Peptides against a protein of PDB entry 5NXQ. Designs and how they scored, part 26

Target 1, 114 residues: chain A of PDB entry 5NXQ
Amino acid sequence: EIQIPVSMAAEEEYLRSKVLSELLTDTLENDGEMYGNENEVLAALNGAYDKALLRLFASACSDQNVEKALSLAHELKQDRALTAAVKISERAELPSLVKKINNIREARYEQQLK

## One batch from the design tools (peptide)

Design b1_p23_1_s3 (made by RFdiffusion4, then SolubleMPNN; from b1_p23_1, 10 letters changed)
Fold by OpenDDE base, seed 2:
Formats: sequence, C-alpha cells, structure tokens
Structure b1_p23_1_s3 (fold): chain B 114 residues (1-114), chain A 23 residues (1-23)
Amino acid sequence: as target 1 above (114 residues)
Amino acid sequence: SEKEKKEKLLKEMEKIIEEYEKE
C-alpha cells in the first residue's frame, strides 16, 4: 500500500481547490453564465481552498518556517481563515507571525472601506 | 522527542482547522 505524505496530500488538494476557485471566479467575472447557486458554489470552493492552505500553513508553522507560513497566509481568501491562521500561530508559539497576520487582516479591512 | 512534539502540535492545529470547517 502506498501512503502519501500529509504535506503532499495537502498540496494536491490545494492545487485542485485553487484551480476550481479561480476558474469559477473568472467565469463569474468575465462570462457569468452560471445559474442558480453560483455564489454558494463559489463560497464552498473558497472554503475548501482555504482549508487546504491552512493545512499547509500548519505544516509550515510546525517547521518554524515563519516566512513560508506568512506567504501562505497572504494566499488565504476568507477573513475567518486568517483568524484560524492566527490561532494556529498562537498554538505554535509564534507571536511575531500572529502580529503579521493581524496586519494582513487590518490591511484588508482598510481596502474594504475604500 | 522532537518528532513526538511536532506530531502533537500538528494534531492540535488540525483541531483548529476542524473548527474552521464547522463555521
């Protein structure tokens, strides 16, 4: 039996979710031919995307790779995912990363206000 | 061991991800 390492499995799921999320987003923005529950589908895909990223993020934190973790955090789409990333960072005892992720959140809040 | 510590940490982080999924 072949076992896939957790990190590799997470990367595969991330790539799959990323592609689907981007395709749907592009379709809605440029074509908009989806009918019915397109917004619900998009939300679900984004959720799966962020979940996959969070696993990669957790792995990076466990390796004490702050720079990689921060790069992954920038790829998160949902605010609730950033919140989860903060919690993960706290568990990993990486207060500097916590601050940097909160800065990402604040920056996004500012952009929404514009 | 360091390996065991890392595994425990990852398990704790997975719980956080599970809670995120429930939202």
Scores: peptide ipSAE 0.584, ipTM 0.926, DockQ to the pose 0.797
Fold by OpenDDE base, seed 3:
Structure b1_p23_1_s3 (fold): chain B 114 residues (1-114), chain A 23 residues (1-23)
Amino acid sequence: as target 1 above (114 residues)
Amino acid sequence: SEKEKKEKLLKEMEKIIEEYEKE
């Protein structure tokens, strides 16, 4: 069985998810509501988007590329995705990255509080 | 080997991602 490398597969899915997310965003900005189901659609797209990013993130971690991993973490939208990134970082034995991602989470919490 | 270790690591990370998706 031919298997696509994780990084390549993740990149393809990321690009696809990003495009769809952007298209939906543009639609909402230009046309308004999507007949009451826009939140469900957005949630699904965000989930796929973050999942794709997490695979890229995992690949970067496996390469011990902390800078790339951190950059990808900043692109994550959902807190639960950041939590997953922390778990991945821990598995990769990258404690400095764990700390930096937790800082991202804390910063977002503070922004929501204000 | 290093390759085997990396492969194992990626598999473990994929399990984390799959768990994320199920939440």
Scores: peptide ipSAE 0.582, ipTM 0.926, DockQ to the pose 0.780
Fold by OpenDDE base, seed 4:
Structure b1_p23_1_s3 (fold): chain B 114 residues (1-114), chain A 23 residues (1-23)
Amino acid sequence: as target 1 above (114 residues)
Amino acid sequence: SEKEKKEKLLKEMEKIIEEYEKE
């Protein structure tokens, strides 16, 4: 069995999860109910999407590529994923990134209140 | 080495990601 590099595996899963999530969303918006469990499927896909993205994020952090890490953080959908990103940033000893991610969280919170 | 440090760091980060998955 061929061992796939972690970064490549993460990218593959990210793209796959992203595409599936978008397709499901579009289908629900245009065609309505398909299987009766669309919400559960979407939630699972979003979870997998963020998980894959977090691995890319971790890789960027390990390279101390703050700008790349930040751009990836903006792509995260769930707040709990942003929380994980903060923890990862702390482990990578990138306090500036921690602050920037927390700003993202605060911004999203404010948008939800509007 | 720097390579080893990076690998260890990524391993620790993976633990965080796995914990996220369990939530």
Scores: peptide ipSAE 0.583, ipTM 0.926, DockQ to the pose 0.853
Fold by OpenDDE base, seed 1:
Structure b1_p23_1_s3 (fold): chain B 114 residues (1-114), chain A 23 residues (1-23)
Amino acid sequence: as target 1 above (114 residues)
Amino acid sequence: SEKEKKEKLLKEMEKIIEEYEKE
């Protein structure tokens, strides 16, 4: 059956998740109001955001578009999402991309220690 | 075919993404 292209669906979900995640983050940072479950909501939104990005990332990898894939990897928020991106890159047989993504992870580790 | 190879690859990648979701 005919379905909406995977890339288009992923892009829509990415944009939606990105906007919602940013709005919630800004609200918490600027207003400082907590009503119980905002952290859980933020985590869920970030998860959905990264999941959508990973699908875009997978698409880029399937096209052997390393530069696009790398740029998308930089947009990932969670370390576990970067781990998934590494696994995807390995499956796509893109070892140079694997190395670059691991460099992103290492850089973030260093920043967290400061 | 190249199309079939790409589809199989994407399916494998989707499995990785689904595993990520479960973590």
Scores: peptide ipSAE 0.584, ipTM 0.926, DockQ to the pose 0.797

Design b1_p23_1_s4 (made by RFdiffusion4, then SolubleMPNN; from b1_p23_1, 9 letters changed)
Fold by OpenDDE base, seed 5:
Structure b1_p23_1_s4 (fold): chain B 114 residues (1-114), chain A 23 residues (1-23)
Amino acid sequence: as target 1 above (114 residues)
Amino acid sequence: SEQKKKEELLKEMEEIIDEYAAE
């Protein structure tokens, strides 16, 4: 049987989660129909999306690829996921990445204050 | 070895991810 590397599996899960999240979001925005559980479904999808993305992020950190890690961090949707990314960065001993991710968080905080 | 260190690092990172997923 074909053996799929962990990194590829993570990428696949990320892409699937991303597509599903976007599809659901677009459907809700365009169709406008409410079923009463959209927010819950979206939250679950976002969680899965960020989880998959964090695995890619962790891989990038393990490779000491700060640029790739940072680009992935920008794709994270939830603040708690960014927090996890910070923790991962700290474990990888990448303080510059920690600062950059915290800047992302701060920028999002400022946007929410408006 | 560097490979073992990397594997251990990834394991630790996975624990962080699991913690995130559990919240």
Scores: peptide ipSAE 0.626, ipTM 0.936, DockQ to the pose 0.800
Fold by OpenDDE base, seed 4:
Structure b1_p23_1_s4 (fold): chain B 114 residues (1-114), chain A 23 residues (1-23)
Amino acid sequence: as target 1 above (114 residues)
Amino acid sequence: SEQKKKEELLKEMEEIIDEYAAE
């Protein structure tokens, strides 16, 4: 069995999850097809998507690539994933990134209040 | 070494990710 490098595996999983999530979303929005489990599938896909992103995020942090890490954080969909990103940033000793990610969270909270 | 430190850091980060995934 061929073992894939962690970073490559993360990217592959990210892309797969992203594509599947988008396809399902588009199907629901454009075709109106309902099978009864779309929300559950989307939630699962979003979880996998964010997990894959977090691995990429962790890699970026380990490389001290704050800009890349921040860009990836913006792509995270779930708030709990942003929380994980904050924890990762703290472990990487990147306080500026922590602040920026928290700003993302606050901005999303504000949008929800509108 | 720097490489070893990086690996250890990534390991700690993976633990955070695993915790996230377990929720």
Scores: peptide ipSAE 0.624, ipTM 0.936, DockQ to the pose 0.796
Fold by OpenDDE base, seed 3:
Structure b1_p23_1_s4 (fold): chain B 114 residues (1-114), chain A 23 residues (1-23)
Amino acid sequence: as target 1 above (114 residues)
Amino acid sequence: SEQKKKEELLKEMEEIIDEYAAE
């Protein structure tokens, strides 16, 4: 069996999920066809997308690369994923990153209110 | 070793990710 580095595997999955999510979104926007399961499919794709990002995020944290980790956190779509990122940051003992990610969450909450 | 510590750290992080994916 071929051994693939964790970082490479994560990047591959991220790119795949990102492309599929974008293609589906574009298709739905352009075609306008509704089959009744689009939201469910999009949610599943977004979940996979964030999961892949979190693996990249974890890798960045393990490298003590706060700047890269933060940039990845900004790409996360779901609040649940940001919560996971906070937990990962805490495990990596990066309190400054924890604060910055919480700021992202708070900013998104404010955007939802307005 | 540093490599072992990093491996264990990543393992713990993967558990957090699995928890996220399960919700």
Scores: peptide ipSAE 0.621, ipTM 0.936, DockQ to the pose 0.794
Fold by OpenDDE base, seed 1:
Structure b1_p23_1_s4 (fold): chain B 114 residues (1-114), chain A 23 residues (1-23)
Amino acid sequence: as target 1 above (114 residues)
Amino acid sequence: SEQKKKEELLKEMEEIIDEYAAE
């Protein structure tokens, strides 16, 4: 039996989760409501989406590909996922990436205050 | 050896991701 590399498996899960998240978001924006549990479903999908992204992020960090890692971090939706990305960056000994991700977090926080 | 170190690093990162998923 053929085993799929970790990076490829992560990409598959990312694409699946991204499509489902976007479809749900579009439906809510266009139709207003779905089944009464939209927020719960969206949270679950976003969690899976960020988890898949974090695996791609970890792979990029392990390759010392800071530019790719940063691009992936911008795609993360949840603040707690950005926190996980910071921890991963610290383990990879990439302090410049840590600072840049923290800047993303601060920027999003400031936007929420407006 | 370098590949082995990379694999161990990825394992440690997976533990961080597991902690995220558990919240």
Scores: peptide ipSAE 0.624, ipTM 0.936, DockQ to the pose 0.847

Design b1_p23_2 (made by RFdiffusion4)
Fold by OpenDDE base, seed 3:
Structure b1_p23_2 (fold): chain B 114 residues (1-114), chain A 23 residues (1-23)
Amino acid sequence: as target 1 above (114 residues)
Amino acid sequence: EEEEEKEEFLEDAEEIIEETFEE
């Protein structure tokens, strides 16, 4: 079996999860209820999506590519994923990135308050 | 040494990720 580099594997998983998440979202918007478990399926897909995205995020941090890391953080859907991104940024000793991700998190809290 | 440090960082990051999505 051909070993795929970790970065490529992460990209593949991200793309797969992204496509599936978008397909499911579109289906729910256009066709409505599927089998009564669509919310659970969507949650699972969103989890996989953020998980894969965080691996890309970590890779960007390891490259000291703050701008790429920040762009990836903006694509994260779940608050728990943003928290993970902060932890990873702290481990990478990137305080500027930590601040920027916290700003994203705060902005989302403000939107939820409305 | 730099490659080893990066590998260790990525392992630590993976641990954070796994803990975040642990069921």
Scores: peptide ipSAE 0.681, ipTM 0.946, DockQ to the pose 0.879
Fold by OpenDDE base, seed 2:
Structure b1_p23_2 (fold): chain B 114 residues (1-114), chain A 23 residues (1-23)
Amino acid sequence: as target 1 above (114 residues)
Amino acid sequence: EEEEEKEEFLEDAEEIIEETFEE
């Protein structure tokens, strides 16, 4: 059985989760008729999406590809996922990346206050 | 040695991810 490399598996899961998240978002925006579990489904999809991204993020960190890691961090949706990215960056001993991700998080907080 | 360090890092990252999304 050909084992798919972890990175390829993570990419596949990311793409799947991204597509589902986008479809659900579009459906909620256009057809407000999802059955009462819409928020739960959306939360689950967002969780899976960010989880997949964080695995890609970790891979990028392991390669010391800070630019790729940062680009992936920008794609994270949930604040808890950004926090995880900070922790992973700290473990990778990438303080510049830590600062940049914290800046992303701060910027999102400021946007929510407006 | 470098490969082992990377594997350990990825394991640590996976732990962080799992802890983040624990229900």
Scores: peptide ipSAE 0.681, ipTM 0.946, DockQ to the pose 0.879
Fold by OpenDDE base, seed 1:
Structure b1_p23_2 (fold): chain B 114 residues (1-114), chain A 23 residues (1-23)
Amino acid sequence: as target 1 above (114 residues)
Amino acid sequence: EEEEEKEEFLEDAEEIIEETFEE
């Protein structure tokens, strides 16, 4: 059976989830028309977004494209996603990437404390 | 062999991803 390449599927899902997440965020900030489960919906969308990004991240790691992988890691929103990226980088035997992603996490922690 | 290793890596990565977002 002919299937869509994993990388293409991941890219499509990333773009879709990114757009939807941004649209929902803008709606809540500007229109305030949503009531009830907004936070749950946002969490679900952000989850899908980061999940798609991590698949792209893994692909970049498999290609030994450290610069692309790092760029993708910067786009991750959730801390749990960064943790996953670290684990994937460790599996890829890319210690320099591990360090750089941990630096991203630390920087975000410092920003939250301000 | 290299392609097989990459495939195994991607499978491992997918497992990490699924575990991360498991509810």
Scores: peptide ipSAE 0.679, ipTM 0.947, DockQ to the pose 0.876
Fold by OpenDDE base, seed 4:
Structure b1_p23_2 (fold): chain B 114 residues (1-114), chain A 23 residues (1-23)
Amino acid sequence: as target 1 above (114 residues)
Amino acid sequence: EEEEEKEEFLEDAEEIIEETFEE
């Protein structure tokens, strides 16, 4: 088995998860209930999507590419994923990025309350 | 050494990710 670089693997999984999520969404919007487990499937896809993004995020952090890391963080869907991004940023000793990600979380909380 | 540090960081990040999505 050929070892694929972490970044490439993450990019592949991100794209796959994104496409599948979009396809599922379109199916639900146009065709309605398909298998009776659509929400569970969607949750699993969202998990895979965020996991892939977080791996890319970690890679960006390792490169000290704060701008790229922040851009990736904006693409995260789940709050738990943002929390993970904060932890990763802390491990990377990037306090400015920590603050920026916390701002993203705060903004999402405010939107949910409205 | 720098590559090793980055590898260790990525391993730590992977652990954080795995813990985050554990069911």
Scores: peptide ipSAE 0.679, ipTM 0.946, DockQ to the pose 0.922

Design b1_p23_2_s1 (made by RFdiffusion4, then SolubleMPNN; from b1_p23_2, 9 letters changed)
Fold by OpenDDE base, seed 5:
Structure b1_p23_2_s1 (fold): chain B 114 residues (1-114), chain A 23 residues (1-23)
Amino acid sequence: as target 1 above (114 residues)
Amino acid sequence: DEEKKKQEFLKESEEIIDETFAE
């Protein structure tokens, strides 16, 4: 078994999950037929997607690359993932990033309320 | 050293991630 560096593994997982998520989403939107486990599969895939992103996010934080970290945070889909990003940012002692991610979160809350 | 601190941070981050998506 070939060992892949953590960062590379995260990137590969992100790309894989992103592509699959998009493909499945497109299929669900266009197929017309509903399967009993479609939403479950999509949710699980979205989870994997966000997990991969968060690993990249943590890496960016460790590099003190706030801009990269923020861009990754914008790609997160689930609120729980944004919460995790906030926690990670706090541990990284990046208060500006914390604020910016919370702004993303608040914006999404407002969108959901409309 | 800085590398050790980075690894510790990444480890803690992984724990946060795992906790977030725990079944």
Scores: peptide ipSAE 0.699, ipTM 0.955, DockQ to the pose 0.784
Fold by OpenDDE base, seed 3:
Structure b1_p23_2_s1 (fold): chain B 114 residues (1-114), chain A 23 residues (1-23)
Amino acid sequence: as target 1 above (114 residues)
Amino acid sequence: DEEKKKQEFLKESEEIIDETFAE
C-alpha cells in the first residue's frame, strides 16, 4: 500500500466529504426527499466533513498559522466541531484563536435566537 | 524535539476529534 502523508490524507478526506455533502444536499433540494435515511446520511457526511476539517485545523494550529486555523473554523458546520476546535486551540496555547472561535459560536447562537 | 512535540499535539488533537464524534 502506498504511504500517504498525513496532511495529504486529511485534505483528500476533506475534499471527498465536502463534495459528497454538497452533492447530497443539492440533490435533496432539487429532487426532493429520498424517503429513506437521508437525514442520517447527511449527518454522517457532515460528521466526516467536520472531522476532516478539524484535522486540518489541528495541523494549522501546530504550524502556529492562526489565520488559516480561523478560516477552517469558519467552515465547520456543527457546534460540537467548534467546541472541539476550541479545545484544540487551548492545547495549542493560542488564546486569541480560542476567543475568535468562541465568537463564531456565539454568533451562531444569536442567529438561532431570531 | 520540535517535530516530536508536533506529533504529540496532533495525536492529542485526534483524540479530541474522536471523542467529539463518538457514538
Scores: peptide ipSAE 0.698, ipTM 0.955, DockQ to the pose 0.780
Fold by OpenDDE base, seed 1:
Structure b1_p23_2_s1 (fold): chain B 114 residues (1-114), chain A 23 residues (1-23)
Amino acid sequence: as target 1 above (114 residues)
Amino acid sequence: DEEKKKQEFLKESEEIIDETFAE
């Protein structure tokens, strides 16, 4: 059995999850409701999507690639995922990244109030 | 060494991720 590096595995999972998420979104937008568990499916896909992104995020942090890490953080959909990114950044001793991710979270909170 | 530290970091990160999405 071949052991796949974490970064490569994460990239593959991210791409898969992204494609599936986009496919579902397009279906709902163009073909109407699925008349089933589309909300549940969407939630599951979003979870897998963010999970994969966070693995890439952790890899970027380990490489001290703050710009890449920040770019990935912007792609995260769920607040819980952003929280995880903050935790990972703290452990990576990247305080500037922590602040920038918290700014993303705050911005999203403000938008929800509008 | 540095590689070991990196792997430990990634392991800890994975634990954070798993905890975040635990159902």
Scores: peptide ipSAE 0.697, ipTM 0.955, DockQ to the pose 0.767
Fold by OpenDDE base, seed 4:
Structure b1_p23_2_s1 (fold): chain B 114 residues (1-114), chain A 23 residues (1-23)
Amino acid sequence: as target 1 above (114 residues)
Amino acid sequence: DEEKKKQEFLKESEEIIDETFAE
């Protein structure tokens, strides 16, 4: 089996997961034809989506590309994924990125209160 | 040396990711 570069594989998985997640979300919102396990499928797709994003995020951090890393963090859907991004940023010794990602998390918490 | 550190960082990051989405 041919080995694919990590970053390339991550990009492919991200695009695939993004498309499927968006399609499924749209279908649910518009009462489309779905199986009985819609929520489980959506959760799995969202997980794969964030997982792929985090790999891209790590790559950006390794390149010291803070702006790209931050942009990717904004695309993360799950709070646990943001937490992972913080951990990765800390290990990358990017304190400014850590602060900005924590701000994203706090903003989402405040939005939930409204 | 720098490349090695990058690879180690990516490996550690993968571990964080795997732990995050572990069942």
Scores: peptide ipSAE 0.698, ipTM 0.955, DockQ to the pose 0.783

Design b1_p23_2_s2 (made by RFdiffusion4, then SolubleMPNN; from b1_p23_2, 10 letters changed)
Fold by OpenDDE base, seed 2:
Structure b1_p23_2_s2 (fold): chain B 114 residues (1-114), chain A 23 residues (1-23)
Amino acid sequence: as target 1 above (114 residues)
Amino acid sequence: SEEEKKKKFLEESEKIIEEAFAK
Protein backbone atom coordinates (compact mmCIF):
# COMPACT_ATOMS: atom_id res chain seq x y z
CA GLU B 1 0.00 0.00 0.00
CA ILE B 2 1.37 3.36 -1.02
CA GLN B 3 1.42 6.28 1.38
CA ILE B 4 -0.35 9.41 0.25
CA PRO B 5 1.43 12.70 0.92
CA VAL B 6 -0.17 14.78 3.66
CA SER B 7 -1.06 17.62 1.32
CA MET B 8 -2.72 15.31 -1.17
CA ALA B 9 -4.68 13.56 1.54
CA ALA B 10 -5.78 16.89 2.91
CA GLU B 11 -6.91 18.03 -0.51
CA GLU B 12 -8.99 14.92 -0.97
CA GLU B 13 -10.63 15.36 2.40
CA TYR B 14 -11.22 19.02 1.72
CA LEU B 15 -13.00 18.32 -1.53
CA ARG B 16 -15.12 15.61 0.02
CA SER B 17 -16.09 17.72 3.00
CA LYS B 18 -16.76 20.76 0.83
CA VAL B 19 -19.11 18.84 -1.44
CA LEU B 20 -21.00 17.28 1.44
CA SER B 21 -21.31 20.58 3.27
CA GLU B 22 -22.62 22.35 0.19
CA LEU B 23 -25.08 19.57 -0.59
CA LEU B 24 -26.45 19.57 2.93
CA THR B 25 -26.75 23.34 2.95
CA ASP B 26 -28.59 23.35 -0.35
CA THR B 27 -30.90 20.60 0.83
CA LEU B 28 -31.80 22.47 3.99
CA GLU B 29 -32.47 25.63 2.04
CA ASN B 30 -34.62 24.00 -0.62
CA ASP B 31 -36.08 20.82 0.86
CA GLY B 32 -36.32 21.67 4.54
CA GLU B 33 -35.50 19.39 7.44
CA MET B 34 -34.11 15.93 6.89
CA TYR B 35 -33.98 13.48 9.80
CA GLY B 36 -34.12 15.79 12.80
CA ASN B 37 -30.36 16.04 13.26
CA GLU B 38 -29.53 18.37 10.41
CA ASN B 39 -27.74 20.90 12.57
CA GLU B 40 -25.58 18.23 14.13
CA VAL B 41 -24.67 16.80 10.75
CA LEU B 42 -23.86 20.24 9.42
CA ALA B 43 -21.66 21.01 12.40
CA ALA B 44 -19.77 17.78 11.92
CA LEU B 45 -19.27 18.46 8.25
CA ASN B 46 -18.12 21.99 8.94
CA GLY B 47 -15.61 20.66 11.40
CA ALA B 48 -14.20 18.18 8.94
CA TYR B 49 -14.12 20.86 6.28
CA ASP B 50 -12.17 23.30 8.42
CA LYS B 51 -9.78 20.62 9.63
CA ALA B 52 -8.95 19.72 6.06
CA LEU B 53 -8.43 23.35 5.16
CA LEU B 54 -6.19 23.90 8.15
CA ARG B 55 -3.98 21.04 7.09
CA LEU B 56 -3.66 22.64 3.67
CA PHE B 57 -3.03 25.92 5.43
CA ALA B 58 -0.23 24.44 7.48
CA SER B 59 1.32 23.02 4.33
CA ALA B 60 1.18 26.41 2.67
CA CYS B 61 2.81 28.01 5.69
CA SER B 62 5.50 25.36 5.59
CA ASP B 63 6.20 26.37 2.01
CA GLN B 64 6.28 30.02 3.04
CA ASN B 65 3.44 30.61 0.58
CA VAL B 66 1.70 33.43 2.41
CA GLU B 67 -0.69 34.24 -0.41
CA LYS B 68 -1.94 30.68 -0.64
CA ALA B 69 -2.20 30.46 3.13
CA LEU B 70 -4.25 33.64 3.29
CA SER B 71 -6.54 32.45 0.52
CA LEU B 72 -7.18 29.25 2.44
CA ALA B 73 -7.84 31.18 5.64
CA HIS B 74 -10.62 33.10 3.91
CA GLU B 75 -12.32 29.79 3.19
CA LEU B 76 -12.42 28.78 6.86
CA LYS B 77 -15.94 28.84 8.28
CA GLN B 78 -15.56 28.68 12.04
CA ASP B 79 -13.88 31.17 14.34
CA ARG B 80 -12.08 28.39 16.17
CA ALA B 81 -10.51 27.44 12.87
CA LEU B 82 -9.27 30.98 12.31
CA THR B 83 -7.81 30.94 15.79
CA ALA B 84 -5.99 27.76 14.95
CA ALA B 85 -4.71 29.36 11.76
CA VAL B 86 -3.31 32.25 13.79
CA LYS B 87 -1.47 29.86 16.07
CA ILE B 88 -0.05 27.98 13.12
CA SER B 89 1.05 31.24 11.50
CA GLU B 90 2.77 32.31 14.68
CA ARG B 91 4.75 29.10 14.78
CA ALA B 92 5.63 29.61 11.15
CA GLU B 93 6.95 33.05 12.11
CA LEU B 94 4.70 34.82 9.63
CA PRO B 95 3.58 37.95 11.50
CA SER B 96 2.05 39.58 8.43
CA LEU B 97 -0.16 36.55 7.94
CA VAL B 98 -1.13 36.63 11.61
CA LYS B 99 -2.27 40.21 11.24
CA LYS B 100 -4.25 39.50 8.10
CA ILE B 101 -6.03 36.52 9.65
CA ASN B 102 -6.92 38.58 12.69
CA ASN B 103 -8.40 41.13 10.32
CA ILE B 104 -10.59 38.39 8.87
CA ARG B 105 -11.80 37.52 12.35
CA GLU B 106 -12.55 41.13 13.18
CA ALA B 107 -14.44 41.62 9.95
CA ARG B 108 -16.64 38.64 10.72
CA TYR B 109 -17.34 39.98 14.20
CA GLU B 110 -18.47 43.26 12.71
CA GLN B 111 -20.71 41.45 10.27
CA GLN B 112 -22.37 39.60 13.12
CA LEU B 113 -23.08 42.87 14.87
CA LYS B 114 -25.09 44.14 11.90
CA SER A 1 17.62 19.64 7.97
CA GLU A 2 14.97 21.80 6.36
CA GLU A 3 12.94 18.73 5.56
CA GLU A 4 13.00 17.67 9.17
CA LYS A 5 11.98 21.14 10.29
CA LYS A 6 9.01 21.11 7.95
CA LYS A 7 7.97 17.69 9.15
CA LYS A 8 8.12 18.81 12.75
CA PHE A 9 6.17 21.95 11.92
CA LEU A 10 3.40 19.93 10.30
CA GLU A 11 3.24 17.62 13.29
CA GLU A 12 2.92 20.54 15.67
CA SER A 13 0.30 22.10 13.43
CA GLU A 14 -1.73 18.91 13.56
CA LYS A 15 -1.73 19.12 17.34
CA ILE A 16 -3.03 22.67 17.15
CA ILE A 17 -5.80 21.53 14.82
CA GLU A 18 -6.76 18.66 17.07
CA GLU A 19 -6.88 20.90 20.10
CA ALA A 20 -9.03 23.46 18.31
CA PHE A 21 -11.70 20.88 17.57
CA ALA A 22 -11.49 18.82 20.73
CA LYS A 23 -14.80 18.41 22.55
Scores: peptide ipSAE 0.711, ipTM 0.954, DockQ to the pose 0.870
Fold by OpenDDE base, seed 3:
Structure b1_p23_2_s2 (fold): chain B 114 residues (1-114), chain A 23 residues (1-23)
Amino acid sequence: as target 1 above (114 residues)
Amino acid sequence: SEEEKKKKFLEESEKIIEEAFAK
């Protein structure tokens, strides 16, 4: 078994999940096929996407790279992922990042209400 | 060491991530 650095593994999984999710979405939108499990498949892919992204986020936090971490947080799709990002930021003792991510979450909540 | 601290941080972060997506 090949040993892959954590950062490389995270990036690989992120890219794989992102590409697959986008391709599947585009395919479904373009051909109009209904399989009955599209939402579940997309949810699983989005989950993998966010998980991989969070691993990159954690890496950025460990480097004290707030700018990169925030940029990654903006790419997160699910609220539960943002919540995880907040927890990670708190452990990294990055209060400014915590505040900014909470702002992202609040903004999305407001958008959902409208 | 600094490297050990980072390793531990990433491991604990992974636990947070897994917990967030656990069914």
Scores: peptide ipSAE 0.710, ipTM 0.954, DockQ to the pose 0.903
Fold by OpenDDE base, seed 4:
Structure b1_p23_2_s2 (fold): chain B 114 residues (1-114), chain A 23 residues (1-23)
Amino acid sequence: as target 1 above (114 residues)
Amino acid sequence: SEEEKKKKFLEESEKIIEEAFAK
């Protein structure tokens, strides 16, 4: 069996999950058809998407590439993913990144309150 | 070594990721 490097695998999974998530979203918005399983499928895709992003995020942190890490964090969809990103940043000893990700998280909370 | 530290970091990060999305 052919082994793929972790970083490449993560990127591939990210792209696949992103495309599928967008396609599903577009279908729901354009066709207006809602099925019982669509939300579950979307949630699963979002999970895979965020997991893939977090792996890329961890890689960026390991490279001390704060700018890349932050850009990836902005692409995260779920709050639990942002929380994971904070934990990873803390372990990477990147306090500035921790603060910025927490700001993203707080901003999203504020949006939900409006 | 630096390489070993990075490897360990990524492994620990993977655990964080898995825990975040555990059912």
Scores: peptide ipSAE 0.710, ipTM 0.954, DockQ to the pose 0.831
Fold by OpenDDE base, seed 1:
Structure b1_p23_2_s2 (fold): chain B 114 residues (1-114), chain A 23 residues (1-23)
Amino acid sequence: as target 1 above (114 residues)
Amino acid sequence: SEEEKKKKFLEESEKIIEEAFAK
């Protein structure tokens, strides 16, 4: 049995979750409502997607790759994921990244109010 | 070692991730 590195495993899950999320979204937009548990399915897919991204994010932070970490943070969908990214950045002692991620979160809050 | 520190960091990060999505 081959042990898969954390980063590779995260990328695999990210790609899988991203594809499924996009396919579901396209179906809802173009083919109408998926009667039943569509919201639950979307939430589950988005959760898996963000979790995978956060694992990649943590890897980037461990490498002190702020640019890569920030680009990944922009791809996060849920607020709870951004909050997790902030916590991870704090532990990585990357205050500039913390500020930039908080700016992303604040911007999204403002958009929700409009 | 640096590798061990990174490993520990990733493990701790995983705990943060799991906690964020436990609900």
Scores: peptide ipSAE 0.711, ipTM 0.955, DockQ to the pose 0.880

